# Ledger of designs, part 70: peptides against a protein of PDB entry 2MBZ

Target 1, 143 residues: chain A of PDB entry 2MBZ
Amino acid sequence: GINLTPEEKFEVFGDFDPDQYEEEVRERWGNTDAYRQSKEKTASYTKEDWQRIQDEADELTRRFVALMDAGEPADSEGAMDAAEDHRQGIARNHYDCGYEMHTCLGEMYVSDERFTRNIDAAKPGLAAYMRDAILANAVRHTP

## One batch from the design tools (peptide; made by RFdiffusion4, then SolubleMPNN)

Design b2_p19_5_s1 (from b2_p19_5, 8 letters changed)
Fold by OpenDDE base, seed 5:
Structure b2_p19_5_s1 (fold): chain B 143 residues (1-143), chain A 19 residues (1-19)
Amino acid sequence: as target 1 above (143 residues)
Amino acid sequence: MDRRRAAGALAFLSAHPPP
């Protein structure tokens, strides 16, 4: 999956261990187009590529947290734009991500406790805020 | 705030969503 040494993985991911989830991900989603696209793209990724992806996710997290701290609603232009950037980032780095797929991801963020716990480590309620922003962004782009 | 943990969840786990 990720062609990094243990040292490189620690430098990029820190205390988050992606290897803990690889088998489950393969078992659950290994037959999907999204999984295949992601594996094909990431097969050539270097440490620098993974670091860039982590940096993008970190920036997005900070952006959503800042919106929450400012009291901006999840259906604000700022929150919806952040959700759109998230969708486009997935499309660029991993797989084709339409608005329906994105809303499914948002729902998973709040329905799977592992996602909720990991996301909310940045700020309590972040997963729910992201889900709501993702949904709002999808609605505004749906005729 | 643990942004690296959150970033890992978003960057890696979200790369393999349900259909």
Scores: peptide ipSAE 0.286, ipTM 0.849, DockQ to the pose 0.672
Fold by OpenDDE base, seed 1:
Structure b2_p19_5_s1 (fold): chain B 143 residues (1-143), chain A 19 residues (1-19)
Amino acid sequence: as target 1 above (143 residues)
Amino acid sequence: MDRRRAAGALAFLSAHPPP
């Protein structure tokens, strides 16, 4: 798990409690390579590492929200680039994330109401926008 | 709007994709 003190966890994650999902994650994906890679990588993460990951995610969220507010299509260069950065971030921090895996994640964002609710807390429709951008990015990289 | 919660979900939950 995340080896931070309760205080550190609050500082990094705030009201989002990742520990609430640990059991379900293990149950659903414990036998996958992705899960194993993530557990191995994150085992050595410090508070600063987790904070960096949160900052990256916040920046990405802001980018997508800004794109939506500007009326940019999800298949715009800007939206697809943001999706690519998201994919690369997952690859660096957690596990090898190909385009097929990324599209699977995008579908989960809109099919699992918990993901949708959490993501759309930043802006209604963000999960769907991200899914569409992820798909578009995958398409352009898999000719 | 709660970007921190959204960012947390995006950062952490996405680390464990569906099969």
Scores: peptide ipSAE 0.261, ipTM 0.839, DockQ to the pose 0.664
Fold by OpenDDE base, seed 2:
Structure b2_p19_5_s1 (fold): chain B 143 residues (1-143), chain A 19 residues (1-19)
Amino acid sequence: as target 1 above (143 residues)
Amino acid sequence: MDRRRAAGALAFLSAHPPP
């Protein structure tokens, strides 16, 4: 799990409680390589590391919201670049994330209602927009 | 708008993709 005090967890994650999902995550994905890689990589993460990860995710969220508000298509260069940054962020912080895996994540964002609700808390339709951008980014990198 | 909740979901839950 995340090696932070309750106070530190609140400071970093606020109203989002990652521990609430730990058991289910283990049950659903505990046998995957990605899960094992993530646990190994994050085992040494400090509060500052987790805060950085949150900041990166917040920035990405703002980028996608801004693109949506501007009416940019999900297959625009800007949206696909944001999707690419998301993929690279996962690879840097958690596990190696190829385009196929990233596409699967995108599909999960729209097929799992809990993901959809949590993501769309920033803006309705954000999960679907991200999924579409992720797919477009994967396609452009698959000649 | 709740970006922190969305960020948390993306940052943490994305660390555990489906098989």
Scores: peptide ipSAE 0.227, ipTM 0.817, DockQ to the pose 0.684
Fold by OpenDDE base, seed 3:
Structure b2_p19_5_s1 (fold): chain B 143 residues (1-143), chain A 19 residues (1-19)
Amino acid sequence: as target 1 above (143 residues)
Amino acid sequence: MDRRRAAGALAFLSAHPPP
């Protein structure tokens, strides 16, 4: 789990409380290998590690929002590159994330209202834009 | 718009794959 004090958790996560989702996450994904990998890997993470992960996610969010604001299509090279960075970030920080897995994640972002609501807090339609970029990125990397 | 909440959700929830 996240081995941080309440104060450290607030410093890193701010208004988002990951503890609120722990039970649901376990119920839905506790039987997956990826869940196990993530729990084992993150068990050793420091405050600095979690802060880095948050910074990466914030940067990615800003990047997608900027693309949307510019009117760039989700299958643009810029959007697909952002999707690739997202995939690689998951792989580095949590679990092995291939293109098939990433596509499934993208679909979940739009089909599960809880994901959609949380992601779209940055910009309405962000989850759908990410899904489309993820799919496009997967297609270009699949021979 | 709450970018911090969105970033937190993306960072943490993405750590857990679909069933």
Scores: peptide ipSAE 0.244, ipTM 0.823, DockQ to the pose 0.651; fails the geometry check

Design b2_p19_5_s2 (from b2_p19_5, 7 letters changed)
Fold by OpenDDE base, seed 1:
Structure b2_p19_5_s2 (fold): chain B 143 residues (1-143), chain A 19 residues (1-19)
Amino acid sequence: as target 1 above (143 residues)
Amino acid sequence: MARRRAAGALAFLGAHPPP
């Protein structure tokens, strides 16, 4: 769980409560290295750490939306760079995230309706655009 | 309306690999 007071959680996450998903996450991924790494890293996170993570993710969302609004294809340098920053953000904050793992996450964004709805709240089709950018970024970094 | 931070869902639900 996130070691924040209810007030701090509200300040950082607003109406989104990540603790509502703790049991599902544990049931689905509790035996993975990614889960273990995430639990170990995040156990010491402060309110400021969580706020930074949210700010980084919000900035990335805005960046992808701006790319879409500009008509940049998902395999453009700009979109692939945004996907790379997304991958690196996961790696830095949660767990080792290689390109294969990242492509799996991208597929989840379009296959799990909960993710799709949450992502597309910023812009319709954003989840699909992110998935496509993630795939393109993985391809360009695969030797 | 508090802008549903899409970021939070990605960090907590999406920060783990699909099974």
Scores: peptide ipSAE 0.094, ipTM 0.715, DockQ to the pose 0.502; fails the geometry check
Fold by OpenDDE base, seed 3:
Structure b2_p19_5_s2 (fold): chain B 143 residues (1-143), chain A 19 residues (1-19)
Amino acid sequence: as target 1 above (143 residues)
Amino acid sequence: MARRRAAGALAFLGAHPPP
């Protein structure tokens, strides 16, 4: 689990309890290299590391929402750049995330209703927009 | 005090689970 005190966890995650999903994550992905990499990386994370990860995710969410509100297509340069930053953030903080992996994640965001609901809490249709931007970004980086 | 809803649900809902 996350090596933070209950107080630190509350400061970083607020009402969100990441531990509530630990069993399901292990059941679905516990045999993957990405799960192993994530556990290895996050084992050393401080409160400040977790806060940075949350801040980065929030900023990226705001960028996608702003693009949607502006009417920018998901295959716009701005949307694809936000998708690239999303991919790179996953790669830095959790596990190796190539374009194929990223596309699989994007598809999960729209195929698993729990992901869709959590993402769309920021803006309805955000999960689909992110999926489309992720796909477009993968296409432009695949020869 | 309104509890912070961290959009970090994306990271931990297995949003970074390896698919």
Scores: peptide ipSAE 0.089, ipTM 0.712, DockQ to the pose 0.396; fails the geometry check
Fold by OpenDDE base, seed 5:
Structure b2_p19_5_s2 (fold): chain B 143 residues (1-143), chain A 19 residues (1-19)
Amino acid sequence: as target 1 above (143 residues)
Amino acid sequence: MARRRAAGALAFLGAHPPP
């Protein structure tokens, strides 16, 4: 689990309790290299590290929403650059995230209703927009 | 103070766990 007090967890995650998903995450991904990498990296994270990760995620969300509100297509340079920053953020904070892995994550955002609902809380259709930007970014980086 | 509705479901449901 996350090595924070209940009070620190509330300050960082609010009403979201990541510990409620620990069993499901272990059942679905516990035998993957990415799961191992994530557990090894996050075991040393402080409250400040978790807060930084949340702040980066919030900033990226605002960036995608702003692109959608401006009418930028998901295959625009701006949207693809935001998708690339998302991929690099995962790689830095959690596990090695290549373009294929990133496209699989994008598909999960639209296929798992829990993800879709959580992402679309910022703006309806955001999960689909992110998925499409992730795919476009992967295509432009594939020879 | 607007309670930060946790973008955290992404981090823990699978935005960060490998598919």
Scores: peptide ipSAE 0.111, ipTM 0.718, DockQ to the pose 0.442; fails the geometry check
Fold by OpenDDE base, seed 2:
Structure b2_p19_5_s2 (fold): chain B 143 residues (1-143), chain A 19 residues (1-19)
Amino acid sequence: as target 1 above (143 residues)
Amino acid sequence: MARRRAAGALAFLGAHPPP
């Protein structure tokens, strides 16, 4: 789990407790290399590290929302660049995230309603837009 | 104090579950 006090967890994550999903995560992904890498990396994370990760995620969300509001297609350079930054953020903070892995994550965002609802809380259709941008970014990097 | 809305879909430590 996240090595924070209950108070620190509340300050960083608010009403969302990621530790509520620890059992499901272990059941679904506990035998993957990505899970192992994530556990190894995050074991040393401080409150400040988790806050930074949240801030990065919020910034990325704002970028995607701004692109959608501007009517930019998900395969625009701006949307694909935001998708690339998302991929790189996962790689830095959690686990090695290649383009195939990233595409799988994008599909999960639209196929798991829990993800869809959480993402679309920022803007309806954001999960689908992110998935499409992730796919486009993967395609352009796989000639 | 306004409850900080759960930051981004990415706060799903489950959202970065390895596939």
Scores: peptide ipSAE 0.112, ipTM 0.716, DockQ to the pose 0.386; fails the geometry check

Design b2_p19_5_s3 (from b2_p19_5, 7 letters changed)
Fold by OpenDDE base, seed 2:
Structure b2_p19_5_s3 (fold): chain B 143 residues (1-143), chain A 19 residues (1-19)
Amino acid sequence: as target 1 above (143 residues)
Amino acid sequence: MDRRRAAGALAFLAAHPPP
């Protein structure tokens, strides 16, 4: 799991406890390369590393919300660039994330109600918007 | 549910995607 004290976890994640999902994640994805890569990469992460990841996710969320509020379509350059940054962030912090993997993640965001509810806590429809932007970004990078 | 929780969920869940 995440190698932080309870106090550090609270400081970084607040009322969100990532460890509550550890068993389910292991059961669902424990045999995948992505899971193994993530476990290996994050094993050395400090509190500061996790805080950076949270900050990056928060920034990305704010970007998508701002795009939605501005009425920008999910296939706009701005939305696709935000999706690309999301993909690269996953690749940098967790596991190799190609466009196919990224589109699968996008579909999960709208098909798993827990993902949808958690994402849409920032703005209703955000998960669907992200999925659409992710797909558009993948399409534009496919010759 | 605040934005931080949503961001954390996104980040954590992104760390555990299906293949």
Scores: peptide ipSAE 0.113, ipTM 0.747, DockQ to the pose 0.640
Fold by OpenDDE base, seed 5:
Structure b2_p19_5_s3 (fold): chain B 143 residues (1-143), chain A 19 residues (1-19)
Amino acid sequence: as target 1 above (143 residues)
Amino acid sequence: MDRRRAAGALAFLAAHPPP
């Protein structure tokens, strides 16, 4: 999957090993257009590309945490804008991500305990906050 | 706060479609 040395993978991902989920992802999503698009895009990614993606994710995480710490509602303009940036980041780096797809991702953040635990490592309740912001952003962009 | 773990999970989820 990810064409990095063990050392490079550690530098970029730390203790999180995305390859541990490769088989599950293939089994669940291997026949989807999103999976195909992601594999095609990421096949050419360098260490620097992966690092950029991690940096973007880190920045987004910090942004949501800051919004939570400030007491901003998940349906605030600030939170919805962060959700929109997240959606656009997915579209840029991996696959076409409409508002329905994004909402489904948000629901997965809170329904799969593995993802909830990993996301909430930054701040308890972050996954739920992101889900709510994603939903609010989708609603405001629904005609 | 484990930012890399959280960021990695978020990036991983972004890389793969939801159910």
Scores: peptide ipSAE 0.173, ipTM 0.783, DockQ to the pose 0.640
Fold by OpenDDE base, seed 3:
Formats: structure tokens, sequence, C-alpha cells
Structure b2_p19_5_s3 (fold): chain B 143 residues (1-143), chain A 19 residues (1-19)
């Protein structure tokens, strides 16, 4: 779990409390390898590790929003590269994330309304754009 | 939501394995 003090958690996550979702995550995915890998990796994370993860997520969000604002298609090189960075970030920080796994995540982002709302809080349509970019990136890496 | 919440949402979602 997130072994930070309440103050450290506030400094890193602010008004977003990941602990509010712990029960749901366990209920939905507690029997998956990805869940186990994530729990094992994150158990040793410091405040600085979590801050880095937040910074990476923030940067990725900004990149996708900028691409959308520029009118770049989700299958553009820029959008696919952002999707690849997203995949690699998941693999580095949480669990093994191949292209098939990544496409499953992308589909979940648009099929689960709660995920859609959370992602689209940054920009309406971001979840769909990310899904499409994820799919395009997977296609170009699957000969 | 503040900037931290926006970043946290994506980071948290990334930590969610697919069903």
Amino acid sequence: as target 1 above (143 residues)
Amino acid sequence: MDRRRAAGALAFLAAHPPP
C-alpha cells in the first residue's frame, strides 16, 4: 500500500485520496497478476517516488490535451508516442503492460463511465482520445 | 479539482489493472 504519513499523502495527492478506492480495486482486480505486481512494487515507494508518478501523469495529461487542442488525430505520431509513454509508465511503476493489456485499459477508460468522468475532468473527450491513441500505438507495434 | 487531483486521477487509473 501507500506507506506515507497523512501529511505526505496530502502533499503528494492533495484532495485526491487513493485510499478511497482501495476496497474497489481489491474487489475488482485482487486476484490478478497485475494487482499483485502493483502492490509489491508500490510497497517500497517513497514520497519522492509517488511524486514522480504524479508528475509523469500530469505531463502525459498535458501532452494529450495539447494534441487534442491542436486538432492532431489520435493516430498521429505525437498521440501514439504519448500512448507509448503511458504504456511504459504503467510497466515501470505498476505492472507488466503489453500492448494487449494497454488496449484493454483503453477500452475500460471509455466503457466504464466512472473512468471516463475521471479522465475527462482534464478535458472532455480525453478518455476516447487516449483509447484511440492506445489502439493506434498497439497496431503500429504489432506486425 | 486542483492540479494534484487531475494528475492523481490518471496515476490512479494507471494503477488499476484491467478486469
Scores: peptide ipSAE 0.116, ipTM 0.747, DockQ to the pose 0.582
Fold by OpenDDE base, seed 1:
Structure b2_p19_5_s3 (fold): chain B 143 residues (1-143), chain A 19 residues (1-19)
Amino acid sequence: as target 1 above (143 residues)
Amino acid sequence: MDRRRAAGALAFLAAHPPP
């Protein structure tokens, strides 16, 4: 799990406890390279590292919400650039994330209701918008 | 709804997706 005290974990994640999903994730994906890479990278993460990751995720969420509010289509340059930044953030912080992997993630955001609900907590339809932007970004980078 | 919760979920779940 995340190597933080309960107090530190609350400061970083608030009411969301990532460790609640650890067992399920291990059972489903524990034999994958992505899981192993993530465990190896995050094992050394400090509170400051986790806070930075949360800040990046928050900024990305705000950016996508702003794009939606502005009426920018998910295949706009702005939305695709936000999707690219999301992909790169995953690659830096967790595991190698190519465009195929990213597309799979985007599809999971709309096909797994738990993901959809968690993402759409920021704005209804955000998960679908992100999925579409992720797909568009993948297409433009893999012609 | 808490945006921090949504962002946190996204970040954590992104770490453990199917390959």
Scores: peptide ipSAE 0.174, ipTM 0.780, DockQ to the pose 0.682

Design b2_p19_5_s4 (from b2_p19_5, 8 letters changed)
Fold by OpenDDE base, seed 1:
Structure b2_p19_5_s4 (fold): chain B 143 residues (1-143), chain A 19 residues (1-19)
Amino acid sequence: as target 1 above (143 residues)
Amino acid sequence: MARRRSAGALAFLSAHPPP
């Protein structure tokens, strides 16, 4: 779990309760290397670490929304760069995230309605746009 | 007006790998 006080959790996550997903995540992914890596890394995270992660995610979301609003295709350099930054952020903060893993995440964003709903709260169609950008980024980095 | 959910939710959710 996240090692923060209730007050700190509220300050960082606000109305989003990350703990509500802990059991499901463990059930679905508890036997994976990614899960183990994430648990090991995040065990030492401070409030400031979690806040940084949230800020990075907010910035990335704004970046994708701006690209969509500008009419940039998901396979544009800008969209693929944003997808790459997303992949690298996961790798730094949680677990080793290769392009195949990232593609799988993108597919989950559009196939799991809960992910779609949460992502599209920022902008309708964002999950699909991210998925397409993630795929395009993976393709351009595959020899 | 409901506070727009922080995009940080995505980062947290992404911390959980797909199969």
Scores: peptide ipSAE 0.151, ipTM 0.736, DockQ to the pose 0.464
Fold by OpenDDE base, seed 3:
Structure b2_p19_5_s4 (fold): chain B 143 residues (1-143), chain A 19 residues (1-19)
Amino acid sequence: as target 1 above (143 residues)
Amino acid sequence: MARRRSAGALAFLSAHPPP
């Protein structure tokens, strides 16, 4: 799990409590290789590591929002590059994330209303935009 | 002003892969 003190957790995650989702995550994904990899990797993470992960996610969100605000299509080079960075971030920080897995994640973002609501808090339609960019990026890398 | 949930929630939630 997250090896941080309650205070450190608050400093990094703020109003988002990762512990609130631990049981559900274990129930849904506890038997997957990805879950195991994530638990193994994150077991050694420091406060600074978690903060970096949060900062990367915030930057990516801002990047996608900026693309949407500019009217760039989800299959633009900019959107696909952002999707690729998202995939690589997951792979680096959590678990091996191939293009198929990434596409599955993108679909989850639009099919699970909790994900949709959480993502779209930054901008309405962001989850769908990310899904489409993820799909486009996967297609260009799997000819 | 409700502090907007950090977009970092996405990263954490994405750490949990679909089956």
Scores: peptide ipSAE 0.142, ipTM 0.728, DockQ to the pose 0.472; fails the geometry check
Fold by OpenDDE base, seed 2:
Structure b2_p19_5_s4 (fold): chain B 143 residues (1-143), chain A 19 residues (1-19)
Amino acid sequence: as target 1 above (143 residues)
Amino acid sequence: MARRRSAGALAFLSAHPPP
């Protein structure tokens, strides 16, 4: 779990309370290797670690939004590079994330309406754009 | 100006992979 005080959680996550999803996450993913890896890795995370993860996510979101606003296709080098950075960020912070896993995540972003709404809060269609970039990135790395 | 919602939700959501 996230070992932060309520005040620290508010400072890092603001109006988004990750704890409200803990039970559902455990129910859906609790028997997966990814869940186990994430629980083990994040158990030692400090407030500063969580803040860094949030900052990385914010930067990535801004990057994708900028690509969309510029009219860059999701299979552009820029979009695929952003997708690769997203994959590597997951691998670094949470669990081993290969291209197949990443593609599955991308599909979830568009198939689970809660994910879609949360992602698209930054820009309508962002979840679909990310999914397409993730898929394109996976394809280019699969000879 | 409406403060753009932080992408913190995406980071957290990404920590929870599909099976």
Scores: peptide ipSAE 0.153, ipTM 0.734, DockQ to the pose 0.472
Fold by OpenDDE base, seed 5:
Structure b2_p19_5_s4 (fold): chain B 143 residues (1-143), chain A 19 residues (1-19)
Amino acid sequence: as target 1 above (143 residues)
Amino acid sequence: MARRRSAGALAFLSAHPPP
C-alpha cells in the first residue's frame, strides 16, 4: 500500500481513498507486469512524490478542459500532445506504457462508469475527449 | 476549504493497467 500516515493521505488524496481500491486492483491486475512495476516504483514514494503525481494529474486535467473549452478537436496537435504527456507520465511514475496500453486505458475511461464519473467531474465528456485524443496520438505514432 | 476531489483518482487508477 501507500506508505503514508492517514493525515498525509488526506492531505494528498483528500476524499479519495486509494486503499479502498487496493484489493480490487490486486485481484484484477496482480499478475501483470504493469502492476509489479507500479508496486516496485511506488514503494519508495514519499508524500512529496505522491503530491507531485497528483499535481501533474490536476494540471493535465486542466489542460484537457482548456482544450475542450477552446473548441480544439481531440485529434488536434494540442490534444494529442496532452495525451502524449499523459502516456509519458504513466511511464515515468508507474509502468511502461506503450501506445497500445495507452489506448486500452482510454477505452477503460469510457467503458468503466467509475472512471467516467470521476473524470467527467471536471467537465462532462472529458473522458471521451481524452480517449479520442489518446487514440489519435497512438495513430500518429504508429508506423 | 473542501479539497477538490483531485484528478488523483485518475492518476491512481491510471497507475493500474487496463483489463
Scores: peptide ipSAE 0.155, ipTM 0.735, DockQ to the pose 0.489; fails the geometry check

Design b2_p19_6_s1 (from b2_p19_6, 9 letters changed)
Fold by OpenDDE base, seed 5:
Structure b2_p19_6_s1 (fold): chain B 143 residues (1-143), chain A 19 residues (1-19)
Amino acid sequence: as target 1 above (143 residues)
Amino acid sequence: SVRDAAASWAAYAALTNPF
């Protein structure tokens, strides 16, 4: 699990405990390269590392919400750039994330109700908007 | 809050693979 005290976990993640999903994640993804990469990288993460990751996620969320509020389509350069930054953030912090992998992740955001509910807490339809931006970004980078 | 929502899905996504 995440090597933080209960107090540190609360400061970083609030009432959400990511370790509650550890068993499910291990059962579903334990034999994948992405899982192994993520476990290896995050094993050394400090509270400050996790906080930075959460700050990046928060900033990304605000950025997408602002794009939606401005009426920018999900296939706009602004939305696609935000999707690209999201992809790069995953690659930097967790595991190698190509465009195909990123597209699959976007589909999960709208097909798994837990993701949809959590993402849309910031703004209704945000998960779908992110999925569409991720897809558009993948298309523009496909030869 | 936006932070709480982001933290929730990001924490889960950090542990999970896409399909």
Scores: peptide ipSAE 0.121, ipTM 0.752, DockQ to the pose 0.075
Fold by OpenDDE base, seed 3:
Order: sequence, then structure tokens, then C-alpha cells
Structure b2_p19_6_s1 (fold): chain B 143 residues (1-143), chain A 19 residues (1-19)
Amino acid sequence: as target 1 above (143 residues)
Amino acid sequence: SVRDAAASWAAYAALTNPF
């Protein structure tokens, strides 16, 4: 699991405990490269590293919400740029994330109710908006 | 809270993927 004390985990993640998903994640994706890469990268992460990751996620969430509130289409440059930053953030912090992988993640955000519920807590429909932006960003980067 | 939602999403996404 995440190498933080209970106090540090609370400071970074609040009431959410990511370790509650560890068994399911291992069962579903334990044999994937993404899982391996993530475990290897995050093994050395400090509290400050995790806090940075959370701050980046918060900023991106606010960015998407602002786009939605402004009525910007999910295939707008602004939304696609946010999707690109999301992809790059995953690649930097967790595992290699190409455009195909990213689109699959986007689909998961709307097909797995747990993701949908967590994401939409910021704004109803955010998961679907992100999925659409991710897809649009992938399309514009198709060789 | 928004923080909890973002944290849960980020943490879960860090651990999970279809591939």
C-alpha cells in the first residue's frame, strides 16, 4: 500500500483510503504493465509527492468544471488541452499512458459507477465530459 | 467534499486501468 502513516494519509487523502481497493486492483490488473509501473514509481513517493499529485488532480478537476460551466464543448481546444494534461499527468506519476490507454480510461470513468460517482461529486456529468474530451484529444493526435 | 472526490478518483485511477 501507500507508504504513509495514518495521519499523513488523512492529511493528503482526507477520509478516502485508497488501500481499500488494493485487493481488487491486484485481482483485476495485477498482471499488467501499468500496474507494475505504478507500483514501482509510487513505492518511493513521499507525503509531499502524493500531495503534489492530489493538487494536480484538484487543479485539473477545477479546470474541467470551469469549462463545463462556461458551456465549452468537450471537443473544444480548452477541453482537449485539459485532457492532454490529464494524460501527461498519469504518464508522469503512474504509468505510460498513450492515447489508446487514455481513451480506455475515459470509458472506464463512465462505465464503472464507482468512478462516475467519485468524479461527478465535483460536478454532475463531469465523468462523461472528461471521457468525451479524452476521446477528442486522442482523435486530434491520431497520426 | 471535492477534495475527497478528487483524492478518491486520483488514487483509484493510479491503481486501476483496463490494461
Scores: peptide ipSAE 0.107, ipTM 0.739, DockQ to the pose 0.069; fails the geometry check
Fold by OpenDDE base, seed 1:
Structure b2_p19_6_s1 (fold): chain B 143 residues (1-143), chain A 19 residues (1-19)
Amino acid sequence: as target 1 above (143 residues)
Amino acid sequence: SVRDAAASWAAYAALTNPF
């Protein structure tokens, strides 16, 4: 789990408890390289590390929302760049995230109602927009 | 809020592998 005190968890995540998914994740993907990499990397993370990750995620969310509000298509350069930053953020902070993995994550955002609900809290349709941007970004980086 | 949404998918991305 995340090595933070209850106070620190509240400061970083608010009412959201990321550890609520730990058992499910272990059950579904405990034998994968991604899981092992994530557990190893995050084991040493401080409150400041988690806060940075949250700030980065918040910024990306704002970028996507702004693109949607501006009417930019999900396969626009701006949307694909935001998707690329999202992929790179996962790679830096959690586990190696290639374009295929990223595409699968995007599909999960629209197929798992929990993800869709949580993501669309920022803006209705955000999960679908992210999925489409992720796919477009993967396509443009495929030779 | 935007933060809540960001926290949700960021935290799950840290723990999940869709494969």
Scores: peptide ipSAE 0.124, ipTM 0.755, DockQ to the pose 0.076; fails the geometry check
Fold by OpenDDE base, seed 2:
Structure b2_p19_6_s1 (fold): chain B 143 residues (1-143), chain A 19 residues (1-19)
Amino acid sequence: as target 1 above (143 residues)
Amino acid sequence: SVRDAAASWAAYAALTNPF
């Protein structure tokens, strides 16, 4: 789990407690390499590390929202670049994330209503936009 | 700082959903 005090967890994640999903995550993904990598990598993370990860995610969310507001298509260079940064962020912070894996994550954003609802809290349709950008980015990197 | 639900779920996805 996250090695933070309850106070630190609240400061970083607010009302969202990732540890609430530990059992579900273990049941769904516990036998995957990604789960192993993530558990191993994040075991040493400090409050500052988690805060950095949240800040990076917030910035990326703002980028996608701005692209949507500007009417940029999800297969625009800007949207695909944001998707690439998202992929690289996952790879840097959690586990190896290739384009196929990234595409699967994008599909989860729109197929799991919990993800869709929470992502779209920032902007309606954001989850679908991210999924489409992720897919487009994967396609352009698969010659 | 403002906590973003989307960011939190992105973190959840990264933590919980590798495939």
Scores: peptide ipSAE 0.126, ipTM 0.751, DockQ to the pose 0.067; fails the geometry check

